Peptides against a protein of PDB entry 7SFY. Designs and how they scored, part 21

Target 1, 41 residues: chain A of PDB entry 7SFY
Amino acid sequence: ELFNLESRVEIEKSLTQMEDVLKALQMKLWEAESKLSFATC

## One batch from the design tools (peptide; made by RFdiffusion4, then SolubleMPNN)

Design b2_p13_1_s3 (from b2_p13_1, 4 letters changed)
Fold by OpenDDE base, seed 1:
Structure b2_p13_1_s3 (fold): chain B 41 residues (1-41), chain C 41 residues (1-41), chain A 13 residues (1-13)
Amino acid sequence: as target 1 above (41 residues)
Amino acid sequence: as target 1 above (41 residues)
Amino acid sequence: MLEELLQKVEELK
């Protein structure tokens, strides 16, 4: 397989997109946990 | 929305899967870069 | 929303 600058840039873009999604999920987890309610007796 | 332990575990599992994919992409980038060949005159 | 994010992850593989 020929690896060139175009291929590198494409992979780096995919990595960046994945990192953005990961951060979004982390934020969602934080928001969900902050909203967690416990049953009250 | 009701957030419970099941929902939390599901989100955490999704986060873990994304981290695994991110690591895999990072490894692919490293492998690609290590294989990069330059034109020789 | 979570499913959409997971789909985006799958598209990056």
Scores: peptide ipSAE 0.068, ipTM 0.538, DockQ to the pose 0.062
Fold by OpenDDE base, seed 3:
Structure b2_p13_1_s3 (fold): chain B 41 residues (1-41), chain C 41 residues (1-41), chain A 13 residues (1-13)
Amino acid sequence: as target 1 above (41 residues)
Amino acid sequence: as target 1 above (41 residues)
Amino acid sequence: MLEELLQKVEELK
């Protein structure tokens, strides 16, 4: 595969999307754990 | 949605998968950029 | 929502 600006931009876009999804999952986990803690306290 | 141990495990698994993909993409980007630097030096 | 996030992960692989 030939690396060019387009390929870099595409990878960086994918990385950004991954980070956004990761943050969303982390928030969901935190919310779930918070609810569990609340329910068990 | 009811939070339970199963849901937590599923989210944590998803987070791990995301981290693995993120690392792979970062490595691909680094390799591509390294090749570009090498080719342009 | 989780399924949609997982789907996005798979699409980025």
Scores: peptide ipSAE 0.071, ipTM 0.542, DockQ to the pose 0.059
Fold by OpenDDE base, seed 2:
Structure b2_p13_1_s3 (fold): chain B 41 residues (1-41), chain C 41 residues (1-41), chain A 13 residues (1-13)
Amino acid sequence: as target 1 above (41 residues)
Amino acid sequence: as target 1 above (41 residues)
Amino acid sequence: MLEELLQKVEELK
């Protein structure tokens, strides 16, 4: 299979989508940590 | 749902896995670009 | 391979 412009663009789009998901997970982690409740004994 | 140590560890594991996949995609892009053949006319 | 990587991403969502 020959690499061409279409293949490059498709891979770059996939990379961008993964980065967006990674950022979303990082935000979820931050939100979860910010809402962490401590044991009150 | 309460955030606890287990939840944090799970999210961090998911983040690490995504970063590994991202690196794999970046390597694939690099390999594809390195093997790019130019039109010879 | 790309499809497999995208599937792994989807599993992490």
Scores: peptide ipSAE 0.067, ipTM 0.536, DockQ to the pose 0.061
Fold by OpenDDE base, seed 5:
Structure b2_p13_1_s3 (fold): chain B 41 residues (1-41), chain C 41 residues (1-41), chain A 13 residues (1-13)
Amino acid sequence: as target 1 above (41 residues)
Amino acid sequence: as target 1 above (41 residues)
Amino acid sequence: MLEELLQKVEELK
């Protein structure tokens, strides 16, 4: 694969998209843990 | 989808996998930026 | 939903 500004920008875009996905998964984990705490009380 | 310990563990596993992918992409970004710096000098 | 998120991550590789 050739390296250039376009490839760097594409990787940075992918990183940003994955960070958004990680935040969404962290929120879902929190929701699941909150529900588990409620159900096990 | 029902919430339980299995679903929590699965989400945590997915989070870990995505963290590994993010680290790999960060390394590739660093490599690309390093190569660009060399090529543009 | 989790499967869709994992698919999006795979598309970014």
Scores: peptide ipSAE 0.070, ipTM 0.546, DockQ to the pose 0.062

Design b2_p13_1_s4 (from b2_p13_1 with E1K A2L E10R)
Fold by OpenDDE base, seed 1:
Structure b2_p13_1_s4 (fold): chain B 41 residues (1-41), chain C 41 residues (1-41), chain A 13 residues (1-13)
Amino acid sequence: as target 1 above (41 residues)
Amino acid sequence: as target 1 above (41 residues)
Amino acid sequence: KLEELLEKIRELK
């Protein structure tokens, strides 16, 4: 394979999308944990 | 939805998987760019 | 939605 600008742009777009999804998952985790209730009995 | 341990574990596993993919893509990008040749004519 | 996020992961692999 030969490196070209199109390949670089595609990879960078994928990286950005992955980072966005990662952040979304982290937020979901935090939100879920923030709603955690403790057993008090 | 109710937060539970199973949900947390699932989310954390997904996060780890995404981080691994992200790192792999970053490595691929670096490798591709390292092979970039300049026009010298 | 977690399922949607997982689908996005699969698409990027």
Scores: peptide ipSAE 0.079, ipTM 0.518, DockQ to the pose 0.059
Fold by OpenDDE base, seed 3:
Structure b2_p13_1_s4 (fold): chain B 41 residues (1-41), chain C 41 residues (1-41), chain A 13 residues (1-13)
Amino acid sequence: as target 1 above (41 residues)
Amino acid sequence: as target 1 above (41 residues)
Amino acid sequence: KLEELLEKIRELK
């Protein structure tokens, strides 16, 4: 594989997209857990 | 959507997978940049 | 929505 400016930009774009999705999932998990209710007496 | 133990486990699994891929891409970028050579006089 | 996010992850590999 030939690494050039386009390849670097593509990788960095993918990294950014993954970080965005990761943050979204973390927020969804937090929201879901925040809404979790437990049975009480 | 109903949040339960299975949903939480699924989200956490997805988060872990994304983190693993993110690390792999970061390493690939580092390796590619480390191999980059510039024209010199 | 989770399925769409997972698909985006697969496309990044």
Scores: peptide ipSAE 0.081, ipTM 0.511, DockQ to the pose 0.059
Fold by OpenDDE base, seed 5:
Structure b2_p13_1_s4 (fold): chain B 41 residues (1-41), chain C 41 residues (1-41), chain A 13 residues (1-13)
Amino acid sequence: as target 1 above (41 residues)
Amino acid sequence: as target 1 above (41 residues)
Amino acid sequence: KLEELLEKIRELK
């Protein structure tokens, strides 16, 4: 497919969406690990 | 779901996969734009 | 492929 303004906008929208999800996952992982408890004796 | 080692590994695998796709899209966008030509007179 | 990956990852949120 020919690259044009429409294709560029579509790719950049996908990139932005992926970055937003990536940030959300990174935060969720950090929060989950911050709450992780270990077995005690 | 309880957070444990298995859940952490799963999340990190998903993060890595997402980062790989993100990098691929960024490269593809750059390559496509580098080839973009304009109309000439 | 991208849409499927995004959907799977959104489910982890």
Scores: peptide ipSAE 0.079, ipTM 0.509, DockQ to the pose 0.062
Fold by OpenDDE base, seed 2:
Structure b2_p13_1_s4 (fold): chain B 41 residues (1-41), chain C 41 residues (1-41), chain A 13 residues (1-13)
Amino acid sequence: as target 1 above (41 residues)
Amino acid sequence: as target 1 above (41 residues)
Amino acid sequence: KLEELLEKIRELK
């Protein structure tokens, strides 16, 4: 397979998109955990 | 929506999977770049 | 939605 500028740029874009999703999910997890309340006596 | 142990574990699993894919793509990018050769004089 | 996104991501491997 031929590696060229187009393929490199495409891989980098995909990596960036995945990182953005990862950050969003991390934030969702944090928000969910922060909102969690416990039944207390 | 109800946040519970099941949902937390599922989110964490998804995050881990995405991180694994991210690492794999980073490695692919590195390998592709490392194999790149230049026509030299 | 998340599952669909993960499937698309797996296709990049």
Scores: peptide ipSAE 0.074, ipTM 0.504, DockQ to the pose 0.057

Design b2_p13_2_s1 (from b2_p13_2, 10 letters changed)
Fold by OpenDDE base, seed 5:
Structure b2_p13_2_s1 (fold): chain B 41 residues (1-41), chain C 41 residues (1-41), chain A 13 residues (1-13)
Amino acid sequence: as target 1 above (41 residues)
Amino acid sequence: as target 1 above (41 residues)
Amino acid sequence: SLEKKLRELEEKL
């Protein structure tokens, strides 16, 4: 396969998109945990 | 939706898997760039 | 969903 500038740009765009999704999921986890309440007796 | 320990574990597993994919893609990018050679005149 | 987002990432590999 040929690697060139266009290929590099495409890979970097994909990596950025994946990082955005990862951050979104980390935020969802934090939000879910922040809403967590314990059972009361 | 109910958030509990099982939900947290599932989210953390997904996050770990995503981080592994991200690292794999970063390594692929590095390998591709390391193989890159310029045209010669 | 988490599963959908994960699949979207795996498609980039």
Scores: peptide ipSAE 0.070, ipTM 0.538, DockQ to the pose 0.059
Fold by OpenDDE base, seed 2:
Structure b2_p13_2_s1 (fold): chain B 41 residues (1-41), chain C 41 residues (1-41), chain A 13 residues (1-13)
Amino acid sequence: as target 1 above (41 residues)
Amino acid sequence: as target 1 above (41 residues)
Amino acid sequence: SLEKKLRELEEKL
């Protein structure tokens, strides 16, 4: 298949969306860790 | 829900998996761009 | 497809 502008733009959009999801998951991990409670005597 | 070691490990595994996919897509983009031909006179 | 891969990742969010 021939690579063209449309294909490039589509791939770049997909990459950006994945990065956004990755960042969101990283934030969720941080939130979970920040809310983690620990047992005390 | 309670955050624990199991949850943390699972999230981290998911993040790693996403990063791997992201890298793969970046490589595909690079390959596509590298194979792109341009018209010449 | 790329869209399928994206949906699979989004489902993990």
Scores: peptide ipSAE 0.067, ipTM 0.540, DockQ to the pose 0.057
Fold by OpenDDE base, seed 1:
Structure b2_p13_2_s1 (fold): chain B 41 residues (1-41), chain C 41 residues (1-41), chain A 13 residues (1-13)
Amino acid sequence: as target 1 above (41 residues)
Amino acid sequence: as target 1 above (41 residues)
Amino acid sequence: SLEKKLRELEEKL
C-alpha cells in the first residue's frame, strides 16, 4: 500500500495504545513486586 | 494466581518483548514517514 | 493475558 497521512495516523494510534499498555504492565509489575516483597518479609 | 518469582520473571520478559516491539514500530513509522512525499502534487 | 496482549502488539508490527 502507498503510505499516506491516513496510514501515519493509524500507526501513531497503535503506538500510543502500545505505550499505554506498556505503562499499565509496568504498574502491575510494581504492584506485584510490592506484594512479593511484603510476603517475603 | 499467587504472584511469585516465576510470575515476576514472566512479566519482565513480556515487558522486554513489548519494548522491543515498540521500538521496532517506531522505526517503521520513521521509515514510512520518510517515504511520504512532501507534496501530493 | 499478557501473552494475548503481546500477540496483539506483534500483529501490529
Scores: peptide ipSAE 0.068, ipTM 0.547, DockQ to the pose 0.059
Fold by OpenDDE base, seed 3:
Structure b2_p13_2_s1 (fold): chain B 41 residues (1-41), chain C 41 residues (1-41), chain A 13 residues (1-13)
Amino acid sequence: as target 1 above (41 residues)
Amino acid sequence: as target 1 above (41 residues)
Amino acid sequence: SLEKKLRELEEKL
């Protein structure tokens, strides 16, 4: 298949979706790490 | 600029690199959540 | 560029 405008648009959509997932995972990581505490009891 | 074979190769390399970052982040999230789940205090 | 944007995301990790 030819590498055309349609192919570029689909690849750029995939990049945007991956960026959104990356940001969501970063927020989840922050949440998990913020709840983590060392045993002192 | 022209959307050609070189442009496609560059975008696909960026997609692969982003996927590697996603996997690294997922592993860090798993590690943080695992430590949290084993905590009792 | 896409490469520059990707580096910015990696720096936030």
Scores: peptide ipSAE 0.059, ipTM 0.461, DockQ to the pose 0.113

Design b2_p13_2_s2 (from b2_p13_2, 10 letters changed)
Fold by OpenDDE base, seed 4:
Structure b2_p13_2_s2 (fold): chain B 41 residues (1-41), chain C 41 residues (1-41), chain A 13 residues (1-13)
Amino acid sequence: as target 1 above (41 residues)
Amino acid sequence: as target 1 above (41 residues)
Amino acid sequence: SLEEKLKELEELL
């Protein structure tokens, strides 16, 4: 496989998308943990 | 949906897996960019 | 589900 500018851009786009999903899941975890703490405290 | 300890653990496992995939992709990007630099320099 | 989100990410590989 040849790695060129187009391939780099594609990988960087995928990485950005994954980071966005991670951040969204981390926020959901925070919200869920907040609710759990509220319910258990 | 009830959020309990089991749900938290499941989310945390998923987040860890996603982070591991991100790190692997970042390493692949680094290797690919290194090869690109080698080929273009 | 979270599993579905992980599968979506795997499709980016």
Scores: peptide ipSAE 0.077, ipTM 0.558, DockQ to the pose 0.056
Fold by OpenDDE base, seed 2:
Structure b2_p13_2_s2 (fold): chain B 41 residues (1-41), chain C 41 residues (1-41), chain A 13 residues (1-13)
Amino acid sequence: as target 1 above (41 residues)
Amino acid sequence: as target 1 above (41 residues)
Amino acid sequence: SLEEKLKELEELL
């Protein structure tokens, strides 16, 4: 495989998308756990 | 939605999978950049 | 879906 500017840009774009999804899932988990704690107290 | 043990486990599982893919992409990017030969280098 | 996004990104590896 030839590594060029396009390849780098695509990988970086994919990484950014993955990070965004990860953050969203982490936030959802945190919200769910936080609300569970408050609801049981 | 009811947050229960199964829901938490599934979210954590998904997060782990996402992190694994992220790490793989980061490693691929690093490898590609590291192996990139410059005409002057 | 999350699974579809994972597969799409894995194709770049």
Scores: peptide ipSAE 0.074, ipTM 0.555, DockQ to the pose 0.048
Fold by OpenDDE base, seed 3:
Structure b2_p13_2_s2 (fold): chain B 41 residues (1-41), chain C 41 residues (1-41), chain A 13 residues (1-13)
Amino acid sequence: as target 1 above (41 residues)
Amino acid sequence: as target 1 above (41 residues)
Amino acid sequence: SLEEKLKELEELL
């Protein structure tokens, strides 16, 4: 099993992309919950 | 566009799953980097 | 959509 700079960069890129998706989903959840609160208030 | 308790639970479940995967990948990266450092020291 | 974002995540794994 090889691990080099290229592999590290690739994994870190994937992690960053996953974090971006996670943040986007968290924001979508917040927006949806906010809409719900506005509707229920 | 409907948002209810069911949708919220589903999104939060997905977010939790994504966070778990992210943590697992971070741990894998740490293990790989540690192996590399042990090899280069 | 949420499903598309999850699929994007799955493609990275």
Scores: peptide ipSAE 0.077, ipTM 0.555, DockQ to the pose 0.054
Fold by OpenDDE base, seed 5:
Structure b2_p13_2_s2 (fold): chain B 41 residues (1-41), chain C 41 residues (1-41), chain A 13 residues (1-13)
Amino acid sequence: as target 1 above (41 residues)
Amino acid sequence: as target 1 above (41 residues)
Amino acid sequence: SLEEKLKELEELL
């Protein structure tokens, strides 16, 4: 397999996208758990 | 939207899966860069 | 979807 600047940039873009989604999911989980706690108290 | 134990578990599974893929991509990037360095030295 | 995006990223492996 060939690896060059374009391949590296593509992988880095994918990593950034995954990190953004991961953070969004973590925030969504926190919000959902917070709302659940509020509703069950 | 409803949030319960099943929903939480599903989100946690998705997070874990994304983290595993993220780590795999990071390792692949490192290996590719290492090979490129070796080839270009 | 999240699953579709995850699959697209997994294709790079």
Scores: peptide ipSAE 0.075, ipTM 0.554, DockQ to the pose 0.050

Design b2_p13_2_s3 (from b2_p13_2, 9 letters changed)
Fold by OpenDDE base, seed 5:
Structure b2_p13_2_s3 (fold): chain B 41 residues (1-41), chain C 41 residues (1-41), chain A 13 residues (1-13)
Amino acid sequence: as target 1 above (41 residues)
Amino acid sequence: as target 1 above (41 residues)
Amino acid sequence: SLEKKLRELEEQL
């Protein structure tokens, strides 16, 4: 395959999208953990 | 939904997998760019 | 879902 500017832009867009999803998942984890409460006796 | 240890482990596994894919894409980009050559006149 | 988002990203590879 021929690598050109269009190919580079496509890959960079995919990378940005993945970073956004990663951040969203990290926030989801933090929110879930922040809501965690322990059983009381 | 109830957050517990199993939920946390699942999210962390997903995050790790996403990081691996991100690294793979970054390597793909680097390899593609390293192979890039310009047209010669 | 998390799994759906992950699959969508893997399809970009």
Scores: peptide ipSAE 0.083, ipTM 0.545, DockQ to the pose 0.057
Fold by OpenDDE base, seed 3:
Structure b2_p13_2_s3 (fold): chain B 41 residues (1-41), chain C 41 residues (1-41), chain A 13 residues (1-13)
Amino acid sequence: as target 1 above (41 residues)
Amino acid sequence: as target 1 above (41 residues)
Amino acid sequence: SLEKKLRELEEQL
């Protein structure tokens, strides 16, 4: 298939979706780490 | 700038790098959640 | 650029 304007638009959409997933995972990581505590009891 | 073979190669390299970052973040999330699940205090 | 934006995301990890 030709590398054309349509191909570029689809690749850039994929990049945006991956960025959104990355941000969601960063927020989940922050949540998990904020709940983690060391055993002191 | 022209959308050509060089532009496609550069975008695909960026996609691969972002995928690597996603995988690293997923592993860190797994580690944090695993530590939380084993905590009893 | 896409490369610059990607580096910014990696620095936030």
Scores: peptide ipSAE 0.068, ipTM 0.472, DockQ to the pose 0.116
Fold by OpenDDE base, seed 2:
Structure b2_p13_2_s3 (fold): chain B 41 residues (1-41), chain C 41 residues (1-41), chain A 13 residues (1-13)
Amino acid sequence: as target 1 above (41 residues)
Amino acid sequence: as target 1 above (41 residues)
Amino acid sequence: SLEKKLRELEEQL
């Protein structure tokens, strides 16, 4: 498998997508934890 | 949807899994870029 | 889903 520009771009795109999902999950975790303090039970 | 310990643990597990995949992709990118310098064409 | 996207990315490794 020869590494070239196309392969590099694909990997970088995948990395960026993963980072975006990671950030989204972190935001959801923060939101859930924040709202938890308002729970009555 | 009530946030509880189970939900928190699930989200944290997903985050960890994503970070592991991200690191693996970063390693593969680094390996590919490193080996590229040894290519003759 | 997030899980599906994660699995798809894992398949690219």
Scores: peptide ipSAE 0.080, ipTM 0.548, DockQ to the pose 0.051
Fold by OpenDDE base, seed 1:
Structure b2_p13_2_s3 (fold): chain B 41 residues (1-41), chain C 41 residues (1-41), chain A 13 residues (1-13)
Amino acid sequence: as target 1 above (41 residues)
Amino acid sequence: as target 1 above (41 residues)
Amino acid sequence: SLEKKLRELEEQL
């Protein structure tokens, strides 16, 4: 496909979504690790 | 699911994979933008 | 699932 502004916008949207998911996963990891720490104490 | 060490490991693996994908997308965005040609004025 | 989310992101690559 010929790269155009529309393609750029789509990529940027995908990147934003990935960043949001990454942050969510980081939060889940923190929560999970908190539970693990609690359970092992 | 009951959270355990296995769950933690799984989340960490997923996070790592997402970070790799994110980097790949960032590279693709850069490459795509580099291919963007200006309309001839 | 986490796997589903990852696959969706990979498909957007």
Scores: peptide ipSAE 0.087, ipTM 0.557, DockQ to the pose 0.059

Design b2_p13_2_s4 (from b2_p13_2, 11 letters changed)
Fold by OpenDDE base, seed 3:
Structure b2_p13_2_s4 (fold): chain B 41 residues (1-41), chain C 41 residues (1-41), chain A 13 residues (1-13)
Amino acid sequence: as target 1 above (41 residues)
Amino acid sequence: as target 1 above (41 residues)
Amino acid sequence: SLREKLRELESEL
């Protein structure tokens, strides 16, 4: 296996991308909780 | 839109799943860096 | 889906 600076950069970019997705989901959760309402029948 | 406890639990599960994947990738990065070698010709 | 996005990210590594 060959690991070089380019490979590291690529992995770090992917990790950052996942972190961005996480943050987006957390924000959606926050928004949803802000709109939280209990179901009534 | 209806947000209830079930919806929150589902979102939290997804977030946790992503965090687990992130950790796995970070571990792979750590392992790859541990095996880091410079290319020679 | 989230699962699909995760698989895509994993495949890019």
Scores: peptide ipSAE 0.078, ipTM 0.539, DockQ to the pose 0.050
Fold by OpenDDE base, seed 1:
Structure b2_p13_2_s4 (fold): chain B 41 residues (1-41), chain C 41 residues (1-41), chain A 13 residues (1-13)
Amino acid sequence: as target 1 above (41 residues)
Amino acid sequence: as target 1 above (41 residues)
Amino acid sequence: SLREKLRELESEL
């Protein structure tokens, strides 16, 4: 494989995209947990 | 939306999977950079 | 799916 600037930029873009999605999912988890309600006995 | 244990487990699994891929991509970037060679003048 | 999106990102390496 030829590693060049284009390849590096593409990998870094993918990493950034995944980090963004990871953060979004973490926020979704927090929001979901915050909405968790318990049965009233 | 109904938040339950199943939903939480699924979100956590997704988060874990993304973290694993993120780490893999970081390693790939390091490996690619380590293979970078310069033209000899 | 999320899994497919992850595979797509991996394929861009």
Scores: peptide ipSAE 0.082, ipTM 0.544, DockQ to the pose 0.050
Fold by OpenDDE base, seed 4:
Structure b2_p13_2_s4 (fold): chain B 41 residues (1-41), chain C 41 residues (1-41), chain A 13 residues (1-13)
Amino acid sequence: as target 1 above (41 residues)
Amino acid sequence: as target 1 above (41 residues)
Amino acid sequence: SLREKLRELESEL
């Protein structure tokens, strides 16, 4: 692994992409839990 | 998409896996930034 | 899949 400015920028881009996916998954989880609550009510 | 208990568990597992990768990437970022600081000092 | 997306992100490092 090379730790330079270019690699830092690449890691930051990957982190941002993963955070976007995490947010999408958290929304899906919220939807799933909301539907479960509705179905069990 | 089917939102049931099984799908919730699968989403939670995926979220946990992503969080583990995020933590690893954050550590790599810290290492990169530490090396840049050392190299520029 | 989400697992595949994660592996793709890991491969970019």
Scores: peptide ipSAE 0.083, ipTM 0.560, DockQ to the pose 0.050
Fold by OpenDDE base, seed 2:
Structure b2_p13_2_s4 (fold): chain B 41 residues (1-41), chain C 41 residues (1-41), chain A 13 residues (1-13)
Amino acid sequence: as target 1 above (41 residues)
Amino acid sequence: as target 1 above (41 residues)
Amino acid sequence: SLREKLRELESEL
């Protein structure tokens, strides 16, 4: 394989998509922690 | 939803999997750059 | 660079 514009752009797209997923997971973690419930039994 | 052991473990699993994908992408990028070809025309 | 962005992404994990 060659490193060219097409391959670079494809990798950058994948990185951007993963960054979006990371942010979504961070938000879900924050939401989960903010809704933390303690045992009542 | 509740933040509990199950949800925390699931999020941590997802983060670990994404870390593995990031490492794979880094390796592919390195391979692509290491096989760089220059124009001969 | 793309490599720098990869490192930034890993640091956020």
Scores: peptide ipSAE 0.090, ipTM 0.534, DockQ to the pose 0.452

Design b2_p13_3_s1 (from b2_p13_3, 5 letters changed)
Fold by OpenDDE base, seed 1:
Structure b2_p13_3_s1 (fold): chain B 41 residues (1-41), chain C 41 residues (1-41), chain A 13 residues (1-13)
Amino acid sequence: as target 1 above (41 residues)
Amino acid sequence: as target 1 above (41 residues)
Amino acid sequence: DLEALLKKIEELK
């Protein structure tokens, strides 16, 4: 198996994209929790 | 919009899965880099 | 949505 600069760049690019999505979901979680609603009578 | 325990648990579960994939890719990157091959004559 | 995001993540593996 040959690992070169192109392969490394692609993997690092994928990692960055996943981290971006992770951060977005963490922000969504924070926003949802801060606006948490409870069923009340 | 209603946010309850079920919704929170699902989001947190998704976050955990993404973190697991991120860690797996980081390990793959490390393994690939440690085995980096160069074209030589 | 979350499902679409998870599918996108799976494509990166």
Scores: peptide ipSAE 0.073, ipTM 0.546, DockQ to the pose 0.061
Fold by OpenDDE base, seed 4:
Structure b2_p13_3_s1 (fold): chain B 41 residues (1-41), chain C 41 residues (1-41), chain A 13 residues (1-13)
Amino acid sequence: as target 1 above (41 residues)
Amino acid sequence: as target 1 above (41 residues)
Amino acid sequence: DLEALLKKIEELK
């Protein structure tokens, strides 16, 4: 468990992947909301 | 694929989970870095 | 555990 450069790089890589997925989900939410239609009666 | 309340809630739930994991990773990085020791020769 | 966290990421995709 001793912290070294490889461990830091691994954690930072994981953080980057999470941020990418987060952004993708946020965009997906925006797309879904932008396609939302309301009843016009 | 039509956007509805259930779909929005599902996406927002996923976003929340991702943010929680992101925070956990950031804290893990901080903990690892705080335990880092350098050579003192 | 980084592996467990990575698995969580994959589940959210």
Scores: peptide ipSAE 0.073, ipTM 0.545, DockQ to the pose 0.058
Fold by OpenDDE base, seed 3:
Structure b2_p13_3_s1 (fold): chain B 41 residues (1-41), chain C 41 residues (1-41), chain A 13 residues (1-13)
Amino acid sequence: as target 1 above (41 residues)
Amino acid sequence: as target 1 above (41 residues)
Amino acid sequence: DLEALLKKIEELK
């Protein structure tokens, strides 16, 4: 495998995708915790 | 910025770290959802 | 920039 421009672009795309998933999971966690708090009151 | 071996190693470390955080968030989400399900039954 | 990205990751932990 050559570490060239093509490889860099691929890695940067993967990083962006992972960041998007992180944000989505964080939001889902917030929703779940909010519902839990409501239900346990 | 040069895209060399040093840059690649840094990016790959970042990717691994993001993956670890993703796993942690997934586990937290699972726990929260499990507790919610229990409380709403 | 990788530094800003790493900081954001740490905030999510």
Scores: peptide ipSAE 0.064, ipTM 0.464, DockQ to the pose 0.079
Fold by OpenDDE base, seed 5:
Structure b2_p13_3_s1 (fold): chain B 41 residues (1-41), chain C 41 residues (1-41), chain A 13 residues (1-13)
Amino acid sequence: as target 1 above (41 residues)
Amino acid sequence: as target 1 above (41 residues)
Amino acid sequence: DLEALLKKIEELK
């Protein structure tokens, strides 16, 4: 496999996109937990 | 959409998997960069 | 949704 500037840039771009998705998922988890209701008397 | 313990656990599991993939990609990037060769005289 | 996000991640591998 050949590695050069283009390969590095592409991998770094993918990493950034994955981090963005991770943040979005964490936010959705927080929102879901925040809206969680409990059985009460 | 219903949110409960199962939903939370599933989301957290997905987040963990994504973090593992991120780490793997970072390691691959490091390996590729470490093996990068340069044109020399 | 979660499924769409996971699909997007798979495209990045």
Scores: peptide ipSAE 0.073, ipTM 0.542, DockQ to the pose 0.061

